# Ledger of designs, part 162: peptides against a protein of PDB entry 4PN1

Target 1, 261 residues: chain A of PDB entry 4PN1
Amino acid sequence: KIEMNFLNKPIVPDTTKVISNFLTHYLITEPVEHVEIEAKLGTLIDLETQNRFEFPVMNETILNPEFNLRTRFESDMTASEHKYLNEFLNQAFRDSQKPGRLPFAYKHTKQVDLFYETEDNSRDKIRVSKNQSDNQVLACVKKRRVADLFLYCPNDAFDIRISISDELPVSMPSGNQQPSLTRLKDRVGYVHQEIKIDLTKTTQNDPVYDTTERHELEVEFGNIADLRDRAQKAKDGMEAPLFRRVQLFMDNVRILRREHS

## One batch from the design tools (peptide; made by RFdiffusion4, then SolubleMPNN)

Design b1_p24_2_s4 (from b1_p24_2, 15 letters changed)
Fold by OpenDDE base, seed 5:
Structure b1_p24_2_s4 (fold): chain B 261 residues (1-261), chain A 24 residues (1-24)
Amino acid sequence: as target 1 above (261 residues)
Amino acid sequence: SLEDEILKILEENFAAGKKPVLVK
């Protein structure tokens, strides 16, 4: 018989602990009421070089948010990379339909997002999302970015930003208010074990600039209530359920960030 | 298209007696 270690007990990677603590803070300690927790694939850009940030590490590394590394995160990828990931996820979807597997769910949505300035001129805009086909209002929220956690992934195609956001439901803007920005979103969503994986093509028309297209991949916790429950249990001394959920989330992220055309 | 491929899979699954996993 082989034992896994000298204690013969499972251990948790440090990355899992750090992320778990990060999540617990905004789920339990200073709880965000309407929390959205997502990881986006992208690139950490060094503001000085305008190239990918180069940090002297050899593997996945959570960057300390207390340090200003003079970076920006570009949550974008090429159309070819996006297409590749789409094909990859389609194959994963197919494979998951086989006997003995847990199946993916699939959703394709096309929506238009209208952004409105707030009356108080706050930095956060009101987003009204409508279905493109019938203009039905899907959501009206004020999204506030609460916190970010960046993972530098030198061995992979993408770096990762884990974001905590507050999606506060708000009243519709006044009828006389014009949107400051309109964005079309074509989203393909995959759900596996309540982890949401979304491929989004965003088209934005700027009156000054040419139409811009963005390709994003995001991984989101699909069951916040469960996650919050797990986080509470962790605060109460039972960490395993939270760790397992975070591990699942991160493993999915790790799979995706390694894939590229 | 992507959607067509997924729909095909769902149809095949349906034909095989599996529940569709398409979320509308």
Scores: peptide ipSAE 0.024, ipTM 0.523, DockQ to the pose 0.013
Fold by OpenDDE base, seed 1:
Structure b1_p24_2_s4 (fold): chain B 261 residues (1-261), chain A 24 residues (1-24)
Amino acid sequence: as target 1 above (261 residues)
Amino acid sequence: SLEDEILKILEENFAAGKKPVLVK
């Protein structure tokens, strides 16, 4: 007979605990009502060197937000890397359709995002998302970034930013208001066990810098209600369900950040 | 196209009674 350890009990990694506590804070303690929780692949850039940040660690580690490390996070990747990840996820999708597996869902969305200034001149803009084919309104929200947690991943192609955002549904801007910014989004979405994986190509016309293209990969919790329930249970002393869900999420993130062209 | 192939698979899965993943 084989046992897990000398106590024969599961051990939760510190990373899982730290992330779980971070999420619990914004789900339960100071709850964000319309919360979005996502991890983006990208690169921690040292503001002094403008190169990838170097930290004296040898594996995945969560950076302490109390320390100003003078870094920025670039949530972009090359077209080649993005293409590779797309092909990788397509193969994962196909494999998941086989008997004995839980299948991926797939969605391809092309939308235009229109950004509007708020009447109170708030820093947060109103985003109106429309379907590119028929201009039907998909969403109208005011998005606010609430908090970030950064993971430095020295052995992988990408670092990770976990973000808490508030996506408040709001009324449509007045018909006389012009958008301050427009973006085209080509998004390929994969869903597995209620974890959403989105590959997004964003095109933006800049009057100064011409047309710019951005390539992003994000992993999102697809069932916030369930996650909030798990977080509440954790506050009540039952942490295992939350830990399991966070572990699943992070394992998917870990798979993706290791892939590169 | 790959998209057409994926759509076909999804349709077949639906016809076979497999539950789709709920996506918001």
Scores: peptide ipSAE 0.022, ipTM 0.564, DockQ to the pose 0.014
Fold by OpenDDE base, seed 4:
Structure b1_p24_2_s4 (fold): chain B 261 residues (1-261), chain A 24 residues (1-24)
Amino acid sequence: as target 1 above (261 residues)
Amino acid sequence: SLEDEILKILEENFAAGKKPVLVK
């Protein structure tokens, strides 16, 4: 008979605990009502060198948010990397349709995001999302970034930003108001076990923007209600369901950040 | 196209009694 360890009990990685606690805070302790929780693939850039930041660590490391490391996060990748990930996910989709597997769901959307300034001069803009083909309004929200957790991943192609956001549904801007920013989004979405993986090509229509096209990959918790329930159970002393869900999420992220052309 | 391929897979899965996975 083989045992897992000298206690013969499952052990939870410290990374899982830290992330779980981070999520629990914004799900339960100081709950965000319309919470969005996503991880973006990108690069931690050292503001001094303008290169990828170099930390004296050898593996995936959660950065302490209490320290200002003078970094920025670039949630972008090359077109080649993005294409590779798309092909990779397409293959994963196909493989998941086989007997004995849980299938991916797939969605392809083309939308226009219009950003408007708020009347109260808030830093947060109102985003109106419309279908690109028929101009149907899909959403109107005010998105507030609540918190970020950064993972430096020296062995992988990408670093990770886990973000807590509040996406508050709001009324449409007045008909006379012009958008301050327009983005075209071509998004392919893959859903597996209620975790969303989105590949997005964004074309920026803003003269101030430094890039015309951006390539992003996002991983999002697709069932916030379930996640909140798990977080509540964790607060009540039963942590296993939350840890399992966070582990699943992070494993998907880890798979993706290792893949590149 | 990928969409055509996905549709084909969905048709095959439907014929096999599996749930559709294409989200519109």
Scores: peptide ipSAE 0.038, ipTM 0.542, DockQ to the pose 0.013
Fold by OpenDDE base, seed 2:
Structure b1_p24_2_s4 (fold): chain B 261 residues (1-261), chain A 24 residues (1-24)
Amino acid sequence: as target 1 above (261 residues)
Amino acid sequence: SLEDEILKILEENFAAGKKPVLVK
């Protein structure tokens, strides 16, 4: 007979607890109404060296947001890395269609995001998303970044930013307003067990700096209602469901951040 | 370890109901 430990009870990694608490705060304690929770793959850059941050740790480490570590997070990756991840996810998709597996869902979208200034000249912009092919309005939102949690991953190709955002539906801008910024998004989305994995190519035209292209991979909780329910249960003393969901999320993130071309 | 210290601080802060630093 084998037992998992000397108590023969499940043990929760500290990373899971910390992230769970972080999420619970913005789901329950100070709830964000239209919350979006995503992890982006990227690189923590040392502002002094402009190279990847070097921290005296040997594994995945959540950085304390209370400390100024003089870092920035770059969510961009190379086209080669992005292509590799796309191929990797395509293979994972194919493999998941086999008997005995839970299948991925797949969606490819191309959209145009138009950003407008608000009437009150607030920092947050209104984003109008349109289908690139027929110009149909898909969404009109005011998105605000609420909080970030950074994971330094010295053994992996990427570091991680977990972000809490508020995506508030708003009315369309007035017809006399012009967009301050336009972005094209080519997004390939994979969904597995309600965890969304998106590969996004963003193209932005700048009259001065020409066209820039950005390559991003994000992992998002696809069922916020369920996550909020789990967080509420955690607040009520039953933490296991939340921990399990966060563990699933993080395992997917861990798989992806280890991949490299 | 430094990692342990950071994790502990975060856990304690969150457990105590302290909000994470907001991104401005």
Scores: peptide ipSAE 0.000, ipTM 0.197, DockQ to the pose 0.834; fails the geometry check

Design b1_p24_3_s1 (from b1_p24_3, 12 letters changed)
Fold by OpenDDE base, seed 2:
Structure b1_p24_3_s1 (fold): chain B 261 residues (1-261), chain A 24 residues (1-24)
Amino acid sequence: as target 1 above (261 residues)
Amino acid sequence: MSEEFLKSLNPEVVKLQKELEKKL
């Protein structure tokens, strides 16, 4: 008989605990009401060198927010990398349709996001999202970035930013207001076990700057209510359900950040 | 990030860091 360790009990990786605690804080302790929780693939850039950050670690490492490492996170990838990931996810989608697997769901959306300044001159803008095909309003929200947790991944193509955001539904801007910014989003979404994986091409027209295109991959918790329930249970001393969900999320992220052309 | 959250992540590391800063 083989045992997994000298206690013959599962052990939770430290990464899972740290992330779980991070999530629990913004789900339960200081709860964000309309919380969005996502991981973005990107690159930690050293502000001094403008190259990818180099840290004396050999594996996935959560950076301590208290330390100023003089980095920025670029949530972007090349068109080639984005295409590769799209093809990879398409194959994963196809494979998941086979008997004995849990299937992916797939959705392709094209939307336009219009950003408006708030009357109170707050830093947060109102975002009106419309369907690009019929101009129907999909959402009107004020999105606030609440917190970030960065993972340095020296062995993988991408580093990770886990972000907590508050997406507050708000009333439409007055008809006299003009948008300060317009973004076109072409999004391919995959959902597996309530984890959302989105590939997004964003085009932004700036009157001062040339048209910029961004390629992003996001992994999001698709069931916040369930996650909040799990986090509450964790606060009450039952951590296993939360750890399992965080582990699933992170395993999906780990798969994706290793894939590159 | 809230101070409360930082305390929850690495309380021993934070303590050690503060101790080291006092010695510098």
Scores: peptide ipSAE 0.000, ipTM 0.235, DockQ to the pose 0.193
Fold by OpenDDE base, seed 5:
Structure b1_p24_3_s1 (fold): chain B 261 residues (1-261), chain A 24 residues (1-24)
Amino acid sequence: as target 1 above (261 residues)
Amino acid sequence: MSEEFLKSLNPEVVKLQKELEKKL
């Protein structure tokens, strides 16, 4: 008979605990009302060299946000990498339709995001999202970035930023307001076990940006209510449900960040 | 945006997922 360890009990990776605590803070302790929790694939860039930072670690490492590491996170990838991930996810989707598997759901959306300045000149812009085909308003929100947690992944193609955002529903801007920025988004979404994976191609016609096209991959917790419930249970001393959910999320992220063209 | 996408999920899949998570 083989046991999993000398206690014969599951053990939770430290990464899972750290992330779980991070999430619990913004779900329960200082709760964000309309919380969005996503991981983006990208690259931690050294501000001095403008190259990927080389941290003195050999594996996935959560960076301490209290330290100024003089890095920025670039949530972008090449068109080739994005295409590869799309093909990879398409295959994963197909495979999940087989008997004995939990199937992916798939959705392709094309939307236009219109950004408006707020009357109070707040740094936060109002985003109006419309369906590109029929101009139906999908959302009108004021998104505020609350916190970030960065994972340096030296063995993988991508580093990770986990972001906590507040997506406050707001009223539509006044009809006389013009958008300060317009973005076209072509998004393919995959959902598996309430984890949402989005591949987004963004086209932006802003002369301020050198690149008119961005390729992003995002992994999001699709069921925030469940996650909040799990976080509350964790705060009450039952951590296992939260750990399991975070582990699932991170395993999906880990799969994706290892893929490259 | 995520809510609309989630509405497209098969409720049975969500149920099965929850059941699976209990086993994990």
Scores: peptide ipSAE 0.008, ipTM 0.380, DockQ to the pose 0.017
Fold by OpenDDE base, seed 3:
Structure b1_p24_3_s1 (fold): chain B 261 residues (1-261), chain A 24 residues (1-24)
Amino acid sequence: as target 1 above (261 residues)
Amino acid sequence: MSEEFLKSLNPEVVKLQKELEKKL
């Protein structure tokens, strides 16, 4: 008989604990009401060198937010990288449909986002999302970034930003108001065990710059109510359910960030 | 994927699979 370790008990990785505590803070301690929790693939850029950040570590490392490392996060990737990830996820979808597996769900959406300035000149814009096909309103929200947690991943193609956001539902802008920005989104979504993986191509016209295309991959917790329940249990001394969900989320992120063209 | 495998799937899954194949 093989045992897990000399205690024959599971052990929780430190990364899982740190992320779980981060999530618990914004789910329970200082709760965000309309919380969105996502991880984006991208690159930590050193502002001094304008190259990918170099830190004296050899593996996945959560950066301490108390330290100013003079970095920025770029969530864009090349079209070829994005295409490769799409093909990879398509294959994963197919394989998951086999007997004995839990299947992926798949959804393709095309939407237009209209951004409006707020009357109080706040930095947060109102986003109206519409279907491209029939112009039906899908959502009207004011998104506020609450917190970020950065993972430096020296051995992988991408670094990771985990973000906590508040998506506040708001009233539609007045009919006489013009959008300050229009963005087209082509999104391919994959859902497995309530973890949502989105590949998004965005096109926007900048009045100063030519039409820009952006390619993003995001991983999101698809069941916030369940996650909040798990976080509450963790605060009450039962951490295992939260740790298991965070581990699942991070394993999916780790798979994706290793893939490259 | 084999035709036999596709027949084992429900119609919705088959539709999704075909849609994905068109994007490859």
Scores: peptide ipSAE 0.020, ipTM 0.488, DockQ to the pose 0.011
Fold by OpenDDE base, seed 1:
Structure b1_p24_3_s1 (fold): chain B 261 residues (1-261), chain A 24 residues (1-24)
Amino acid sequence: as target 1 above (261 residues)
Amino acid sequence: MSEEFLKSLNPEVVKLQKELEKKL
């Protein structure tokens, strides 16, 4: 008979604890009202070399935000990588429809995002999202980036940024106001156990250069109310439900970032 | 916490983990 360890009890990885604490802070301690929590696949870029950042670690590492590492995060990937991930997720979708599995849900959406300057000239713009087919308004929000947590992943194709955002619903801009920026989004969404996985192609018109296209993969917590409940329980001394949900989220992220075209 | 954590996991995941542990 083999035991897990000398206590014969499961242990929680430190990564899970750190991320759970990060989420608990912005869910409970200093709560963000209209919180969005997502992970993006991308690359940590060294600002000096403009190449992928190099850190003296051999596995997934949460970077300490207290240190200025002189990095930026690029959430873009190649069209080939994006296509591969789409095919991978399509196969995962098909496999999940089999008896004894929990099924994926699937949705394809095309939207346009119109960005407007605020009256106070704040950096946070008003975003109006519309359906491309019928111009129906889907949302009007002022999105504020609250916090980021970066994971350096030297063994994988991608690094990870976990972001906390506040999506404040706001009134529509005046009819005479022109958008400062327009983005087209073609989004394929997969949902499994209330974790959303989105593949998004974004097109933006550059006033000087030709149209730019970006390919992104996002993993999002689809049930914030449940996550907030779990975080509250964690603050009250029952951490297990939160740890389980964070572990599920991170395992999905880990699967995706390991895939190569 | 460790026992509570185990109880919070999906039973199939727990089963898989135990099977992996048997291979060590």
Scores: peptide ipSAE 0.000, ipTM 0.224, DockQ to the pose 0.024

Design b1_p24_3_s2 (from b1_p24_3, 9 letters changed)
Fold by OpenDDE base, seed 5:
Structure b1_p24_3_s2 (fold): chain B 261 residues (1-261), chain A 24 residues (1-24)
Amino acid sequence: as target 1 above (261 residues)
Amino acid sequence: MSPEMLAALDPEVVELQRKREAEL
């Protein structure tokens, strides 16, 4: 008989524990009411060198948020990389439709985001999201970034930012207010086991700056209520359900960050 | 000119989903 280890029990990677604790804090301890939890693929840039940050580690490493490493995170990739990931996800979608697999769901969305300044001149802008086809309002929110957790991934094409945001529903801006920023989003979304994977091409029209285009890949927890329940159970001493969900999320992220053209 | 967002809709993917939904 072969055993897994000398305890003959499964173990949980530290990465899973750290992320789980991070999530539990903002789900349970200091709960964010309208929480969005997403991971973005991108690059940690050293502000001094303007190159990818070179941390003296050899594997996936969660950076300690207590330390200012003088980095910025660029949540962007090349059009080629984005295309490759799209093709990869399309293939994954196809394969998941086979008997014996759990299927992906797919959605293509074209959206316009209009950003408005708040009356209080807060840093947070009101985002009005509209469907490009019919201009119907999809959402009106004030998004506040609550916390970030950065994973430096020296062996992969991308680093990861896990972000916790509060998407507070707010009233529509006054009809006389002009948007300070407009953002066109072309998004292809894949959902598997309530994990959302979004490829987004964003075109931003800034009245002051030139039009910028970004290519982003996001991985999001699609069922926050379930995640919150799991986090509560973890707080109550039953950690396994949360660990399993975080592990699933991170495995998907790990697959994606390894894929490159 | 609204920049054509080249998120390449794979028509095949859309069709596969449509077929699956029709079978459900």
Scores: peptide ipSAE 0.020, ipTM 0.580, DockQ to the pose 0.011
Fold by OpenDDE base, seed 1:
Structure b1_p24_3_s2 (fold): chain B 261 residues (1-261), chain A 24 residues (1-24)
Amino acid sequence: as target 1 above (261 residues)
Amino acid sequence: MSPEMLAALDPEVVELQRKREAEL
């Protein structure tokens, strides 16, 4: 007979606990009403060197937000990396359709995001999202970034930013207001066990600068109500359901960040 | 994280890992 350890009890990795506590804070303790929780692949850039940040660790490490490390996060990747990940996810989708597997769902969407200044001159802009094909309004929100958690991943091509955002539904801007910014989004979305994986190509038209393209990969919790329920149970002393869900999320992130062309 | 530690959290995760390892 083999046992897991000398107590024969499960041990939760510290990374899972730290992330779970972070999520619980913004789900339960200081709850964000219209919360979005996503992880983006990208690069921690050292502001002094403009190169990838170097930290004296050998594995995935959550950075302490209390310390100013003089970094910025770039959520962009190359077109070739993005294409590779798309092909990888397409194969994963196909394989998941086999008997005995839980299938992926797939969706391809094209939308335009229009950003408007607020009357109160707040830093937060109103975003109106429309379907590119018929200009149907999909959403009108004011998005506020609440918190970030950064994972430095020295063994992988990408670092990770986990973001907590508040997407407050708001009224449409007045018909006379012009957008300050327009973004075109071409998005392929994969959903597995209520975890969303999105590959997004964003095109930004600047009247002064050339059109810029960004290639992003994001992983999102697709069922916030379930996650909030799990977080509440954790606060009540039953942590296992939350830890399992966070582990699932992070395993998907870890799979994706290890893949490279 | 070791497969054993993941299994301790979620049996489904352990089974998925086991299946993957068996396919390797």
Scores: peptide ipSAE 0.009, ipTM 0.404, DockQ to the pose 0.023; fails the geometry check
Fold by OpenDDE base, seed 3:
Order: structure tokens, then sequence, then C-alpha cells
Structure b1_p24_3_s2 (fold): chain B 261 residues (1-261), chain A 24 residues (1-24)
């Protein structure tokens, strides 16, 4: 007979606990009303060297936000890396359609994001998202970044930023306002067990600068209501459901950040 | 020019998705 350990009980990794506590704070303790919770793949850059930061650790490490590490996070990758991840996810989609598996859902979306300045000169812009095919308004929101948690991943191609945002629905800008910025987004979304994986190519036309492209990969919690319920249960002393959901999320992120061409 | 994903339009993926939606 084999047992898991000397207690014969499952053990929760410390990383899972730290992330779960971080999420619980903004889901329950100081609740964000229209919360979006996502992880982005990218690079922690040392502001002094302008290269990837080198922390004295040998594995995935959550950085303490209380310390100024003199870093910035770049949520971008090369076109080749992005293509590879797209092909990888396409294969994962195909494999998940087999009998006995839970299937992926797939969606391709092309949208235009129009950014408008607010009357109050607030730093937050209003974003109007439209479908490129029919110009139908998909959303009109004011997004506020609430908190970030950074994971340094020395053994992988990418570091991770987990972000908590408040995406507040707002009224459409007045017809007399011109957008200050326009972005084209080509997004491929893969959903598995209510976790959304998005590959996004963003094109921005600047009148002064050449057209810039950004390639992003995002992993998002697709069921916030369920996550909030799990977080509440955790506050009430039942942590297992939250830990399982966070573990699933992080395992998906870990798979993706390890894939490289 | 609309941005295009390099591998977004895999015909096999699109067809599999379509079949699944038709079975639901």
Amino acid sequence: as target 1 above (261 residues)
Amino acid sequence: MSPEMLAALDPEVVELQRKREAEL
C-alpha cells in the first residue's frame, strides 16, 4: 500500500496559499465590484540594465510587493513565440476533443478599442470596444488596475504578472469626443474548465511613431462568481475548494510559460 | 490592415469547434 506522505493527506504548496490569500483580499476583504483577475506572460526587466532581472532564486518565486526591486514588467513576446503558443493551443484543443477528455471551447474575435479621455482629467481612460466586422459596441468600460502580484520564473521563458482590475461599465462618450487612441485587437480565446486563455495581437497606429505590434498571452478566471464563492468559503475555514481552483489556474499558466520555440 | 493571428485560423480547429456546437 502506498501513501501520499506520513499523514496520508494532500498538502498544499505555499505558492497556492499566497496566491489564494491575495485573491481573497480583493474578492472578499476589500471586494472589487467588477473584478477581472488575469495572469500575463512577460518579462521582469531590471531598470538599471534593461535586461531580464536576475533574482538569486532557482525556481518560481512570488516577489514581495513591499520591496522596490527597480523592475518593470513587459507583457510582450516575439511573433515567433506567439505563433508557437498558438500552434500549441490548437493542438491542445484537438487533443481535448477526444473521448474521455474535457473539451476546449474556441473563439476568434477581432475588435477595435477606442480610448477616450475622461472629463475629470483622470488617468483612467474610457475604452469602447467594437467588433471589427459590424462596428457593434461590445463594451464601454473604465478599467482601473487595483493590484499586481509578480512571479519570477528563472527556469522558464516568461515571468508572470497576476493582475486584479476593476472594469467599471460606463456610459458612452459624447458624440463630439474624438478618441485619443485606437487599437486593433486580434484575439484567439481558448476556454477549458472555465479558465480562459487568450492570445492577442494588438496593432497600434501612431501618427508620429511607426505601427507597433504587441503579442500577449493572458490566462483569466472565467467564473468570478464561483471564485468569489470559493474565497468566501476559505474565509469561513473551508480552504480546499479555493486551493483547488488556484492550483488549476497556476498549472495552466505553468504549462504555457514553459512552452517555447 | 486588420491584424492577423499567425495560427488562429487552423481549419481543423474551426471545424472541430463547429461540430461540437452542432452536437450541443
Scores: peptide ipSAE 0.032, ipTM 0.708, DockQ to the pose 0.012
Fold by OpenDDE base, seed 4:
Structure b1_p24_3_s2 (fold): chain B 261 residues (1-261), chain A 24 residues (1-24)
Amino acid sequence: as target 1 above (261 residues)
Amino acid sequence: MSPEMLAALDPEVVELQRKREAEL
């Protein structure tokens, strides 16, 4: 019989602990009321070289936010990479429909996001999301980025940004207000075990700038209430449920960031 | 109709989802 280790018990990876603590802070300690928690695939760019940053590490590494590393995160990929991931997820969807598997749920959505300035000229804009087919309002929120955690992944095609956001529901802008920005989103969404994986193609038309297109992949916790419950239990000394959920989330992220065309 | 910007699942694949969900 083979044992896992000399204690014959599971051990929690340090990455899982660090992320779990990060989440617990914004779920429980300083709770964000309307929290969204997502990981985006992208690239950590060195501001000096404009190339992918190189850190003296050999594996997945959470960067310490206390250090100004002079980096930016580009949450974008090439059209070919995005297409490959789309095909990959489509295949994963098909495979999950087989007997003995937990199935993916799939949804294709096309929406328009309208951004409005706030009356107080705050940095946070009001986003009105509408369905492109019937112009039905899907959401009206003021989204604030609360915190980021960056993972440098030297062995993979992408680096990761985990973001905590506050999506405050707000009233619709007055009818006399014009949007400052309009974005078209084509989103293919996959849900597996309450983890959401979204491929999004965003098109932005600016009268001054040429049409810009962005290709994004994001992984989101689909059940915040459950996650908050797990985080509370962790704060109370029962960490295992939170660690399991974070591990599941991160394993999905790890699968995706390793895939490339 | 403008072509879809992303490679969506075909109707047959979507139907597989429906069938699987009905079995659960």
Scores: peptide ipSAE 0.020, ipTM 0.624, DockQ to the pose 0.011

